# Designs tried in a protein design run: peptides against a protein of PDB entry 7PB4. Part 41

Target 1, 105 residues: chain A of PDB entry 7PB4
Amino acid sequence: KMLNIKEYKEKLLSTLGEFLEDHFPLPDRSVKKKKKNIQESSVNLITLHEMLEILINRLFDVPHDPYVKISDSFWPPYVELLLRNGIALRHPEDPTRIRLEAFHQ
Target 2, 218 residues: chain B of PDB entry 7PB4
Amino acid sequence: DALQMAVGYFEKGPIKASQNKDKTLEKHLKTVENVAWKNGLASEEIDILLNIALSGKFGNAVNTRILKCMIPATVISEDSVVKAVSWLCVGKCSGSTKVLFYRWLVAMFDFIDRKEQINLLYGFFFASLQDDALCPYVCHLLYLLTKKENVKPFRVRKLLDLQAKMGMQPHLQALLSLYKFFAPALISVSLPVRKKIYFKNSENLWKTALLAVKQRNR

## One batch from the design tools (peptide; aimed at target 1 H23, target 2 W87)

Design b2_p12_6_s3 (made by RFdiffusion4, then SolubleMPNN; from b2_p12_6, 5 letters changed)
Fold by OpenDDE base, seed 4:
Structure b2_p12_6_s3 (fold): chain B 105 residues (1-105), chain C 218 residues (1-218), chain A 12 residues (1-12)
Amino acid sequence: as target 1 above (105 residues)
Amino acid sequence: as target 2 above (218 residues)
Amino acid sequence: NILDIFLEILKE
């Protein structure tokens, strides 16, 4: 049973990776948030594939708390894309946390 | 406040099961329209209403009327625009609403508080050039956004291919001229030296309102 | 629609 879930997860991520790289590429520009004073932490944006991988992994690894905290590496348009299409949901009490929606209902 | 009640109606839906849903909707829509054209809307009100207009929560007629009155009192939040573009990706809005949105975005461009995140959406806007109805307005938007680093060989090829398909359109020529300015080595084709750049007048719908906004913020 | 294809992949 566990092997089948792992294999399914890997297959899903692989299929998504190829699709997302072709259709939803990251913008060529890193958001240099010039915060005035503190260190130019050039936060590298992650791909939509990497974002989904994080969400899927959290759902499988911690099913009782499947929420991921939105980091600065999360490109806002991707977050909004996932939320608005019902792929992800915000935590009801903490809007900075999102979870993958279970499509298997 | 009547405006707060109207915005709340659109955001949360009708509080009371009113028998006359259509009359209530029209009342609130007129309230928003009146305030927007007279005084402009706060950035927070635009954030809420713009999101509603593009979400598909209401019919196309209502969405069109809301979008037409997205007139700022002072500024529009960049975040509101990013959220709006994400709704365009979902495709729940009509083609006419998409056209109106790009017209609005061009008309209101100077009132957007920041451009850093909008500049990151360059690729999404560029992909919309393939839509014949959007192309004139997208070219205008890209003309406003384009920096040297956006001018890539593959984008040049796509613009030239589009020109081959659609002919020498003024809006496409304007964008190509800007590309040639930033990267002359990528565009070997002699572009006609147009002294005046002509885009389709997207501002016509808001011309009077925009003049009033500029006068209030002086 | 690219998004519909994306949703279908997620439902499988």
Scores: peptide ipSAE 0.124, ipTM 0.537, DockQ to the pose 0.045
OpenDDE base, seeds 1, 2, 3, 5: peptide ipSAE 0.042, 0.043, 0.122, 0.065; ipTM 0.531, 0.703, 0.603, 0.773; seeds 1, 2, 3, 5 fail the geometry check

Design b2_p12_6_s4 (made by RFdiffusion4, then SolubleMPNN; from b2_p12_6, 4 letters changed)
Fold by OpenDDE base, seed 1:
Structure b2_p12_6_s4 (fold): chain B 105 residues (1-105), chain C 218 residues (1-218), chain A 12 residues (1-12)
Amino acid sequence: as target 1 above (105 residues)
Amino acid sequence: as target 2 above (218 residues)
Amino acid sequence: KILKIFEEVLKE
């Protein structure tokens, strides 16, 4: 049963990878490294695929607290995309935490 | 100059010590408004002020006024738009600000220097179609952005589902007609042959300013 | 629901 879930997870993530890259790519940050002091926090944004992987892993690893804290690596449009499509839910008491919506509901 | 001081005020925030914070805010806001409507703003000024308007740093009334005066002297950087979309998704701005932003984006579309990165945001804009308040303006934006490669079966299904939910809206019909043009096999539904595509006039708020910008850049 | 949204997208 656990193997089937892991395999299904891997297959799902693999299949989604190309789709997500094609339709929801990260914008090219023209890191114009020009010297001016704007601490543009060089926070490396993760892909939507990586974000989903984190959410799925949390759901499987910690099903009683399946929430992931939104980090600066989470591109806000991705968070909004997941929330608006019902793919993810915000924690009712902590808007900085999101979970993957249970696939079986 | 007065504009640089005003932009600097919004960027750095109010210096704590001023007893007349509201008067200072209003002074700087009026400075930005006057310059923007008279001459337009530089791309760098728009970059700064647009992010401020959408970041939730100030109240909704101030943010709305800033956004209304995001009028370019020449061009708007697409990077500013990409950043703005990010701020829009953080959820610190009001629904009315989001609507105003999309109206602004449609109105100022031709003044954006490049479209490559904005085209990459196609999926995000498409996802915003489900918001009833945004839908008319997002359809107009998508009508401007849509390429053949964007027309996919799943997007056609979503548009048809939206049409089933909200009825045959002129803005949905316009977008569907474009989709049918690019991929006629995906849309079996007979669309009324509209001689004219009608979108809500998003540019009405900036009509005079846009005319002035076009005249200066000729 | 997620799977359906993605499956509907992926069943293409």
Scores: peptide ipSAE 0.046, ipTM 0.838, DockQ to the pose 0.026
OpenDDE base, seeds 2, 3, 4, 5: peptide ipSAE 0.033, 0.046, 0.055, 0.035; ipTM 0.797, 0.839, 0.836, 0.775; seeds 3, 4 fail the geometry check

Design b2_p12_7 (made by RFdiffusion4)
Pose (drawn by RFdiffusion4):
Structure b2_p12_7 (pose): chain A 91 residues (1-28, 43-105), chain B 212 residues (1-189, 196-218), chain P 12 residues (1-12)
Amino acid sequence: KMLNIKEYKEKLLSTLGEFLEDHFPLPDVNLITLHEMLEILINRLFDVPHDPYVKISDSFWPPYVELLLRNGIALRHPEDPTRIRLEAFHQ
Amino acid sequence: DALQMAVGYFEKGPIKASQNKDKTLEKHLKTVENVAWKNGLASEEIDILLNIALSGKFGNAVNTRILKCMIPATVISEDSVVKAVSWLCVGKCSGSTKVLFYRWLVAMFDFIDRKEQINLLYGFFFASLQDDALCPYVCHLLYLLTKKENVKPFRVRKLLDLQAKMGMQPHLQALLSLYKFFAPALISVKIYFKNSENLWKTALLAVKQRNR
Amino acid sequence: LEVLETAFELKK
């Protein structure tokens, strides 16, 4: 069961990365890829379940933040505009 | 054959400025509906015309008439439905066309050969609950399509939030009752749906439904 | 993802 989940996870991640690079590229400060941004969000969601918010730095491309906000992937902090969290789809 | 000429004409897409082209389009569309309302269409023709209508090609009236004449002689391929859902996801489709398509999918539900691949699109179907114009028809569709495996906690939470936003609407209550039946531990709280008139009820479709 | 890829290709 564990190995099956692992194989699925790895396949989903690889295909998701390819999809992101194909359909959500950077334009050309130092910006990070959307993949790294999603990785940071996923990591913070499980590492700190009581505060899954990550600060928005200059490396976050505003179009990516807005994209994640429009599609219900990322959620804004009720008071702090510089923080965003990942939607807890698992619960 | 008389129908294949119209199918090919619609596959060619819209043509030049109209000198006599309006009459030609009308003749082809009349031929298709006559065949559809007399004895029905085959699976291949339906696969072609449904996806042509749900695409950006042709105006709204042509797509509406094509959708209203999408009556199967036998069965409907599920791959056509998958491609139709991909065309909805494209977004170059009219709102009224989307409503008509969901009405058609609800009406033609028992005429799809397989529904497993269609159930795999439960997520795309569920996401359309945000749109309050599609909400009743999407709820009607999900009432038919929902299995036990589809009742995930996230969806229960989002459906409860939508019920709180919109109120206890009949279609939302029916879908929530189905979710309760399938997963009572995730939440506490088929049949009549408004605007559920079968627009595509021909006599032969009726005899096939009764034979079903 | 396959459905979305197809949708993006068709959108072109």

Design b2_p12_7_s1 (made by RFdiffusion4, then SolubleMPNN; from b2_p12_7, 5 letters changed)
Fold by OpenDDE base, seed 5:
Structure b2_p12_7_s1 (fold): chain B 105 residues (1-105), chain C 218 residues (1-218), chain A 12 residues (1-12)
Amino acid sequence: as target 1 above (105 residues)
Amino acid sequence: as target 2 above (218 residues)
Amino acid sequence: IEVLKEALELAK
């Protein structure tokens, strides 16, 4: 049963990966290295696929506390996309934490 | 330069020591407004001020006034627009600011230097169709952005569902007609042949300024 | 998005 869940998770993530890359790609940050010293923290943004993987993993690994802290690597449009569409929920007391929505069957 | 001082004020924030913070803010805001409406703003100035307007650094009244004067002298950087869309998603701006931004984006669309990255945001704009306040302006934006590659079965279904919910709106009909043009096999429904595509006049706020910009760049 | 929801629902 546990092996089937891992395989299913991997298959789901793989199938979602292609869709997410096609329809919700990261904008190419033209890192114009203009050398000006403003430490624009070159925070490496993760893909929507990677973000979902983190959320799914947290739900499975820690079901009693399935919340993930929003890091600087989380592109705000992705966070908003997940929240607005009911895919993710904010923690009621900590808006910096989100979880996958339990799709009630 | 008065404009540079004004932009610097908004970028760096108010220096703590000024007793008359509101008067200083108003002075700098008027400076930006005056230059923007008379001459337009440089792409770098728009980049800075647009981000400030959408970041929630200042109050809604100030943000609205800044956004209304985002008039280019020549071009708007695509990167500025991408950053702006990211701020819209953070939710620190009001609903009215979001509407104003989409109106601005449609009005200024031709002045954006490149469209490649904006086209990558197609899915995000499409998701915003569900917002009743944004829907008319998003339809107009999507009408400008839509390519054959964007017309997918799931998006057609979403548009038809939206039509079922909100009725045969002119802006939605315009977008559906474009979708049918690119992919007639995906839309079996007979769309009324509208001779005139009708969108809300998003440009009305900037009509005079846009005419002036076009005249200066000819 | 619906495809994402369906896929995520199937993953539960």
Scores: peptide ipSAE 0.057, ipTM 0.763, DockQ to the pose 0.088
OpenDDE base, seeds 1, 2, 3, 4: peptide ipSAE 0.055, 0.054, 0.051, 0.053; ipTM 0.763, 0.764, 0.755, 0.755; seeds 1, 2, 3, 4 fail the geometry check

Design b2_p12_7_s2 (made by RFdiffusion4, then SolubleMPNN; from b2_p12_7, 8 letters changed)
Fold by OpenDDE base, seed 2:
Structure b2_p12_7_s2 (fold): chain B 105 residues (1-105), chain C 218 residues (1-218), chain A 12 residues (1-12)
Amino acid sequence: as target 1 above (105 residues)
Amino acid sequence: as target 2 above (218 residues)
Amino acid sequence: IDVLKEALKLAE
């Protein structure tokens, strides 16, 4: 049963991957390294696919605490997209944590 | 330079020790406003100030005033727009600020130096159509951005669903007409032949400023 | 987005 869930998850993610890449790609950060302000931490942004994978994995691995902490690698538009469309929910007490919405019928 | 001092103030924030913080803020804000409306702002200045306006560093009143004076001297960097869209999603700006931003983006669209990165944000803009306050302006933006490759069956369905919910809005009809132009097979519904596409252009806060910019750049 | 929701519903 667990293997079937993992396989299904992988298949789902793979199918979604193409869609997400086509419709919600990361903008090419031409981070023009303007020399002077050093502190632009080259935060590597992850893809929406990777973000969803993290959320799904957390839900399956830790179902009693399915929340993921929003890191600097989470592109804000992706976070908003997930939240606005009810795909993810913010933790009621910690706005820095989000979970995948359980579409429990 | 007074403008450089003003931009620096907004970028670095108020120095703690000033007893007249509000007076200083107002002075710098007026400086930015005066220069922006008279001469426009450099792309670098817009980059800095646009991010500040959307970051939530200052109050809504200040952010609104900054955003209203994001008038280019020549061009706006697409990178500034991409960063701005990112800030909109952080949720520290008001709904009114979001509306104002989309109005600004539509108004300033022709002054953005490149569109390649903005086109990549198509899906995000499309997702914002569900916001009733944003919908008219997002439709206008999408009308400017839409390419044949963006016209997909699922987006057609979403637009038709929105039309069913909101009625036959002129801005939705304009976008649907464009979609039908690119992909007639996806839209079987007869759209009324509107000779004129009407977007809420009458509320363009920057009409006079844009005319001045165009005149200076001729 | 609906596709995402549907896909996620099917995964749960």
Scores: peptide ipSAE 0.093, ipTM 0.800, DockQ to the pose 0.060
OpenDDE base, seeds 1, 3, 4, 5: peptide ipSAE 0.081, 0.079, 0.089, 0.093; ipTM 0.807, 0.783, 0.805, 0.807; seed 4 fails the geometry check

Design b2_p12_7_s3 (made by RFdiffusion4, then SolubleMPNN; from b2_p12_7, 6 letters changed)
Fold by OpenDDE base, seed 5:
Structure b2_p12_7_s3 (fold): chain B 105 residues (1-105), chain C 218 residues (1-218), chain A 12 residues (1-12)
Amino acid sequence: as target 1 above (105 residues)
Amino acid sequence: as target 2 above (218 residues)
Amino acid sequence: IDVLKEALELAK
């Protein structure tokens, strides 16, 4: 049963990966390295696929606390996309934490 | 330069010590407005001010006024637009600001230097069609952005579902007609041959300014 | 998005 869940998870993630890459790609940050020293913390943004993987993993690994803290690597449009479409929910007391909703119904 | 001081004020925030914060804010806002409507703003100034307007740093009234004066001297950087869309999704701006932004984006579309990255945001814009307040303007934007590769079966279904819910709206019909043009096999429904594509006149707010920009850049 | 939801629902 556990092996089937892992395989199913991987298959889901792979199938979603192509769709997400095609329809919701990250914008190419032309990091114009203008050398000015403002430590714009080049926070490496993760893909929507990676974000979903994190959320799914948290749900499976820690089902009693399935919330993930929103990091600087989370592109705000992706967060909003998930929230607006009911794929994710914010923690009722901590707006910096989100969980995957689609798996809780 | 008065404009540089004004932009710097908005970028760095109000210096703590000024007793008359509101008067200073109004002075700088008027400076930006005056220059923008007379001469337009440089791409760098638009980059800074557009992000400020959408970041929630200032109140809605200030943000609205800043956004209304985002008039280019020459071009708008695509990167500024991408950043702006990111801020819209953070939800720190009002619904009215979002509507105004989409109106601005449609009105200023031809002044954006590149479209490659904006085209990558197609899915996000399409998702915003579900917002009744945004739908007319998003349809117009999508009408400008849509390519054959964007016309997918799931998007066709979504548009038809939206039509079933909202009725035959002119802006939705315009977008569906474009979809049918690119992929006739995906749309079996006979669309009324509308000779005139009708979108809400989003440009009306900037009509005079846009004419002036076009005249200066000939 | 519906495809995402459907895919996620199928994962239940």
Scores: peptide ipSAE 0.068, ipTM 0.782, DockQ to the pose 0.087
OpenDDE base, seeds 1, 2, 3, 4: peptide ipSAE 0.069, 0.071, 0.065, 0.063; ipTM 0.779, 0.780, 0.775, 0.776; seeds 1, 2, 3 fail the geometry check

Design b2_p12_7_s4 (made by RFdiffusion4, then SolubleMPNN; from b2_p12_7, 4 letters changed)
Fold by OpenDDE base, seed 4:
Structure b2_p12_7_s4 (fold): chain B 105 residues (1-105), chain C 218 residues (1-218), chain A 12 residues (1-12)
Amino acid sequence: as target 1 above (105 residues)
Amino acid sequence: as target 2 above (218 residues)
Amino acid sequence: LEVLREALELAK
């Protein structure tokens, strides 16, 4: 049963990956190398696919605390997309934490 | 320079010591407004001020006034628009600010230096069609952005469903007509041949300023 | 998004 869940997870992520890359790609940060000292912490944004993978992995690895902390690598439009469509939920007491809803029986 | 001081004030925030915070804020806001309407703003100034207006750092009244004076001297950076869309998703701005932003984006569309990254945001704009307040302006934006590659069966279904719910709206019909132009096989429904495409006049707020910008860049 | 939702629902 566990192997089937892992295989299903991988298949789901693979199938979704192509769709998400085509329709919700990350904008290319024009790293304008202009020298201005604004330490814009080049926070490396992750793809929506990677974000979902993190959420799914957390649910499987730590089912009693399936919440993931929103980092600076989480692009706000992706977070909103997941929340608006009922794919993810915010923690009731900590708005900086989200969990995958779709896999909760 | 008075403008640099004003931009710096909004970027760095008020220095704690001034008892007359409101007077200082008003002074700097008027400085930005005067320069923007007279000469336009540099792309760097728009980048800073646009983000401030959408970040929730200031109240809605201030944010609205800043956004209304986001008039370019020459061009707007597409990166500024991408960052702005990100701020809209954080939810710190009011619904009225969101509407104003989309109106601004449509009005200033031709002054954006590049469209490649904005086109990548197509899916996010399309998702915003479900917001009744945004729908007319988002349709106009999508009408400007839509390429053949964006016309997919699932988007056609969503537009038809939206039309079924909201009725035959002129802005929605305009977008559907464009979709039919790019992919006639996906839209079996006979669309009434409207000779005139009608969008809400988003540019009305900036009409005089836009004319001035075009004259300066000729 | 519906595809994503459906896919996630099928994964339950």
Scores: peptide ipSAE 0.041, ipTM 0.756, DockQ to the pose 0.059
OpenDDE base, seeds 1, 2, 3, 5: peptide ipSAE 0.042, 0.042, 0.041, 0.042; ipTM 0.766, 0.769, 0.759, 0.773; seeds 1, 2, 3, 5 fail the geometry check

Design b2_p12_8 (made by RFdiffusion4)
Pose (drawn by RFdiffusion4):
Structure b2_p12_8 (pose): chain A 91 residues (1-28, 43-105), chain B 212 residues (1-189, 196-218), chain P 12 residues (1-12)
Amino acid sequence: KMLNIKEYKEKLLSTLGEFLEDHFPLPDVNLITLHEMLEILINRLFDVPHDPYVKISDSFWPPYVELLLRNGIALRHPEDPTRIRLEAFHQ
Amino acid sequence: DALQMAVGYFEKGPIKASQNKDKTLEKHLKTVENVAWKNGLASEEIDILLNIALSGKFGNAVNTRILKCMIPATVISEDSVVKAVSWLCVGKCSGSTKVLFYRWLVAMFDFIDRKEQINLLYGFFFASLQDDALCPYVCHLLYLLTKKENVKPFRVRKLLDLQAKMGMQPHLQALLSLYKFFAPALISVKIYFKNSENLWKTALLAVKQRNR
Amino acid sequence: EIFEIFEEIHKE
């Protein structure tokens, strides 16, 4: 069961990365890839389940933040505009 | 053959400015509907014309008439439905065309050969609940399509939030009752649906439905 | 297979 989940997870992640690079590229400050942004968000969602918000830095490309906001992937803090969290799809 | 000429004409896409082309398009569309309303269309022709109508090619009237004449002689391939969902995801489709397609998918549900691959698109179907123009028809479709495996906690939470936003709507209540039946631990709370008239009810389709 | 259909149609 565990190995099956692992194989599925790795396959899903690799294909997702390829899809992101193919359909959501950077234009050319130092910006990070959308993959790294999603990784940070996923890591913070499970590492700190009581505060899954991550500050928005200059390395976050505003179009990526807005993209994640429009598609129900990322959610804004009720009061602090510089923080965003990942939607807890598992619950 | 008389129908294959019209299928090829529609596969060629829209052509130049109209000198006599309006009459040609009308003749081909009339031929297709005559065949559809007399004895029905085959799976291949349906696979072609449904996806042509759900694409950006041709105007709204042509796509509407094609959708209203998508009547199967036997069965409907599920791959055609998958491609149709994909064309909906593209987004170059009219709202009224989307409503008509969802009505067609509800009406033609028992004429799709397989429905497992269609159930795999449950997420795409569920995401369309945000749109309040598609909400009743999407709910009607999900009432037929929902299995036990599809009742995930996230969807229950989002459906409850949508109920709170829109109120206890009949279609939302029917889908929520189905979700309760499938997963009572995740939440507490098929039949009549408004605007569920079968627009595609030919006599032969009726005999085939009774034989079903 | 379904994903490939989405990629093909998306390119159109």

Design b2_p12_8_s1 (made by RFdiffusion4, then SolubleMPNN; from b2_p12_8, 5 letters changed)
Fold by OpenDDE base, seed 2:
Structure b2_p12_8_s1 (fold): chain B 105 residues (1-105), chain C 218 residues (1-218), chain A 12 residues (1-12)
Amino acid sequence: as target 1 above (105 residues)
Amino acid sequence: as target 2 above (218 residues)
Amino acid sequence: DILDIFLEILKE
């Protein structure tokens, strides 16, 4: 059962990867190297694929608490995309946490 | 100068100690409005103020007024637009602010310096078509952005589904007509040959301002 | 719809 879940997960992620890359790419951060002083913390944004991978992994690894904390690496448009389309759900008590919707229930 | 002080106020936020917070805010807001409508704003000023308007730092009334005066002197940076779209998705702005932003984006589209990164946001804009309040303006934006490469079978299906749900809306028809132009094989439905693409003449709140900008840049 | 696509992928 676990092997089938892992394989399913990998297949799911693989199939989504191409679609997400083609249709929802990250904008090129023109790192305008403005001058020295304002450390705009270049928070590295993760891809939508990576975000989904994190959510899927959390759901499988910790099914009793499948919520992931939204980090600065989560591009807000991606979070909104997942939430708006019902792919992810916000924690009812903590808006900084989201989970993958359990489509198999 | 007065404008720099005003922008700095919005950027840094109200200093706690001023007894007349509302008067100070109004003064700075009027300064921004006056400069924007007379001369337009520099790209850097738009970058700062647009983010502030969409960040939820201030109330909806203030955000609306700021957004209404996002008039360029010359150009708007594409980076500012990308950042703005990010802020829209954080959910700290009102629905009315979102509508106003898309109206602004359509109105100011020709003044954006580059379109490469905005074109990458095509999928996000397309996803926003499901919002009934945004749909007319998003259709107009997509009409401006759509390339042949964006016309995919799943997007055609989605537009047809929206048409089935909402009826034959002029803005949807305009976008579908463009899709049919790029990919006639994907759209079997006879679209009424509407000679005039009627996007809601969204009473371009900026019509006069845009004319002035074009005159200054000639 | 990304959801439909996502759901289709999830149903498989």
Scores: peptide ipSAE 0.086, ipTM 0.809, DockQ to the pose 0.029
OpenDDE base, seeds 1, 3, 4, 5: peptide ipSAE 0.089, 0.075, 0.076, 0.089; ipTM 0.804, 0.816, 0.812, 0.804; seeds 1, 3, 5 fail the geometry check

Design b2_p12_8_s2 (made by RFdiffusion4, then SolubleMPNN; from b2_p12_8, 4 letters changed)
Fold by OpenDDE base, seed 4:
Structure b2_p12_8_s2 (fold): chain B 105 residues (1-105), chain C 218 residues (1-218), chain A 12 residues (1-12)
Amino acid sequence: as target 1 above (105 residues)
Amino acid sequence: as target 2 above (218 residues)
Amino acid sequence: DILKIFEEILKE
């Protein structure tokens, strides 16, 4: 049963990868290295695919607390996309945490 | 320069714990408004002020006034627009601010220096069609952005579903007509051939300012 | 069902 879930997860993620890249790519941060000394924390934004993978993994690994803390690597438009489409849900008491919704029947 | 001091105030916050915070705020806001309507703002100034208006640093009234004076002297940086869309998604701005932003984006569309990164945001704009308050303005924006490659069966279905729910709205019909132009096989429904595409006049707020900008750049 | 949303997207 666990092997089938992992395989299904991998297949789902692989199938979604191309779609997500085509329709919801990250904007090219032209890191114009303008030398302004502001340590703009070069927070490396993760892809939507990677974000979904994190959410799915958390759901499977910690089903009793399936919430993931929103990090600076989470591009706000992706978070909004997932929330608006009912793919993810915010924690009712902590808006900095989200979980995958679709699998919680 | 008075404008630099005003922009610096909004960016860095009030330097002096001055007792008259409100008077100082109003002074700087008026300075920005006066310059923007008279001469337009530099791309760098728009970049700074647009982010401030959408970040939730100030109250809704201040943010609204800042957005209303985001008038370019020459061009708006595409990067500023991408950053702005990110701020909209953080949820610190009001619904009215979001509407105003999309109206602004449509009105200022021709003054944006590049469209490549904005085109990558197509899917996000399309997802915003579900917001009833944004839908008319998002349709107009999508009408400006849509390429043949963006016209997919699932998007056609979503537009038709939206039309079924909201009725035959002129802005939806305009977008569907464009979709039919690019992909006639995907839209079996006979759309009335509208000779004139009518979107809500988003430009009305900036009509006089835009005329002035066009005259200065000729 | 995320799968339905994505399947509706992917079934094409």
Scores: peptide ipSAE 0.062, ipTM 0.825, DockQ to the pose 0.026
OpenDDE base, seeds 1, 2, 3, 5: peptide ipSAE 0.073, 0.088, 0.069, 0.076; ipTM 0.828, 0.825, 0.825, 0.825; seeds 1, 2, 3, 5 fail the geometry check

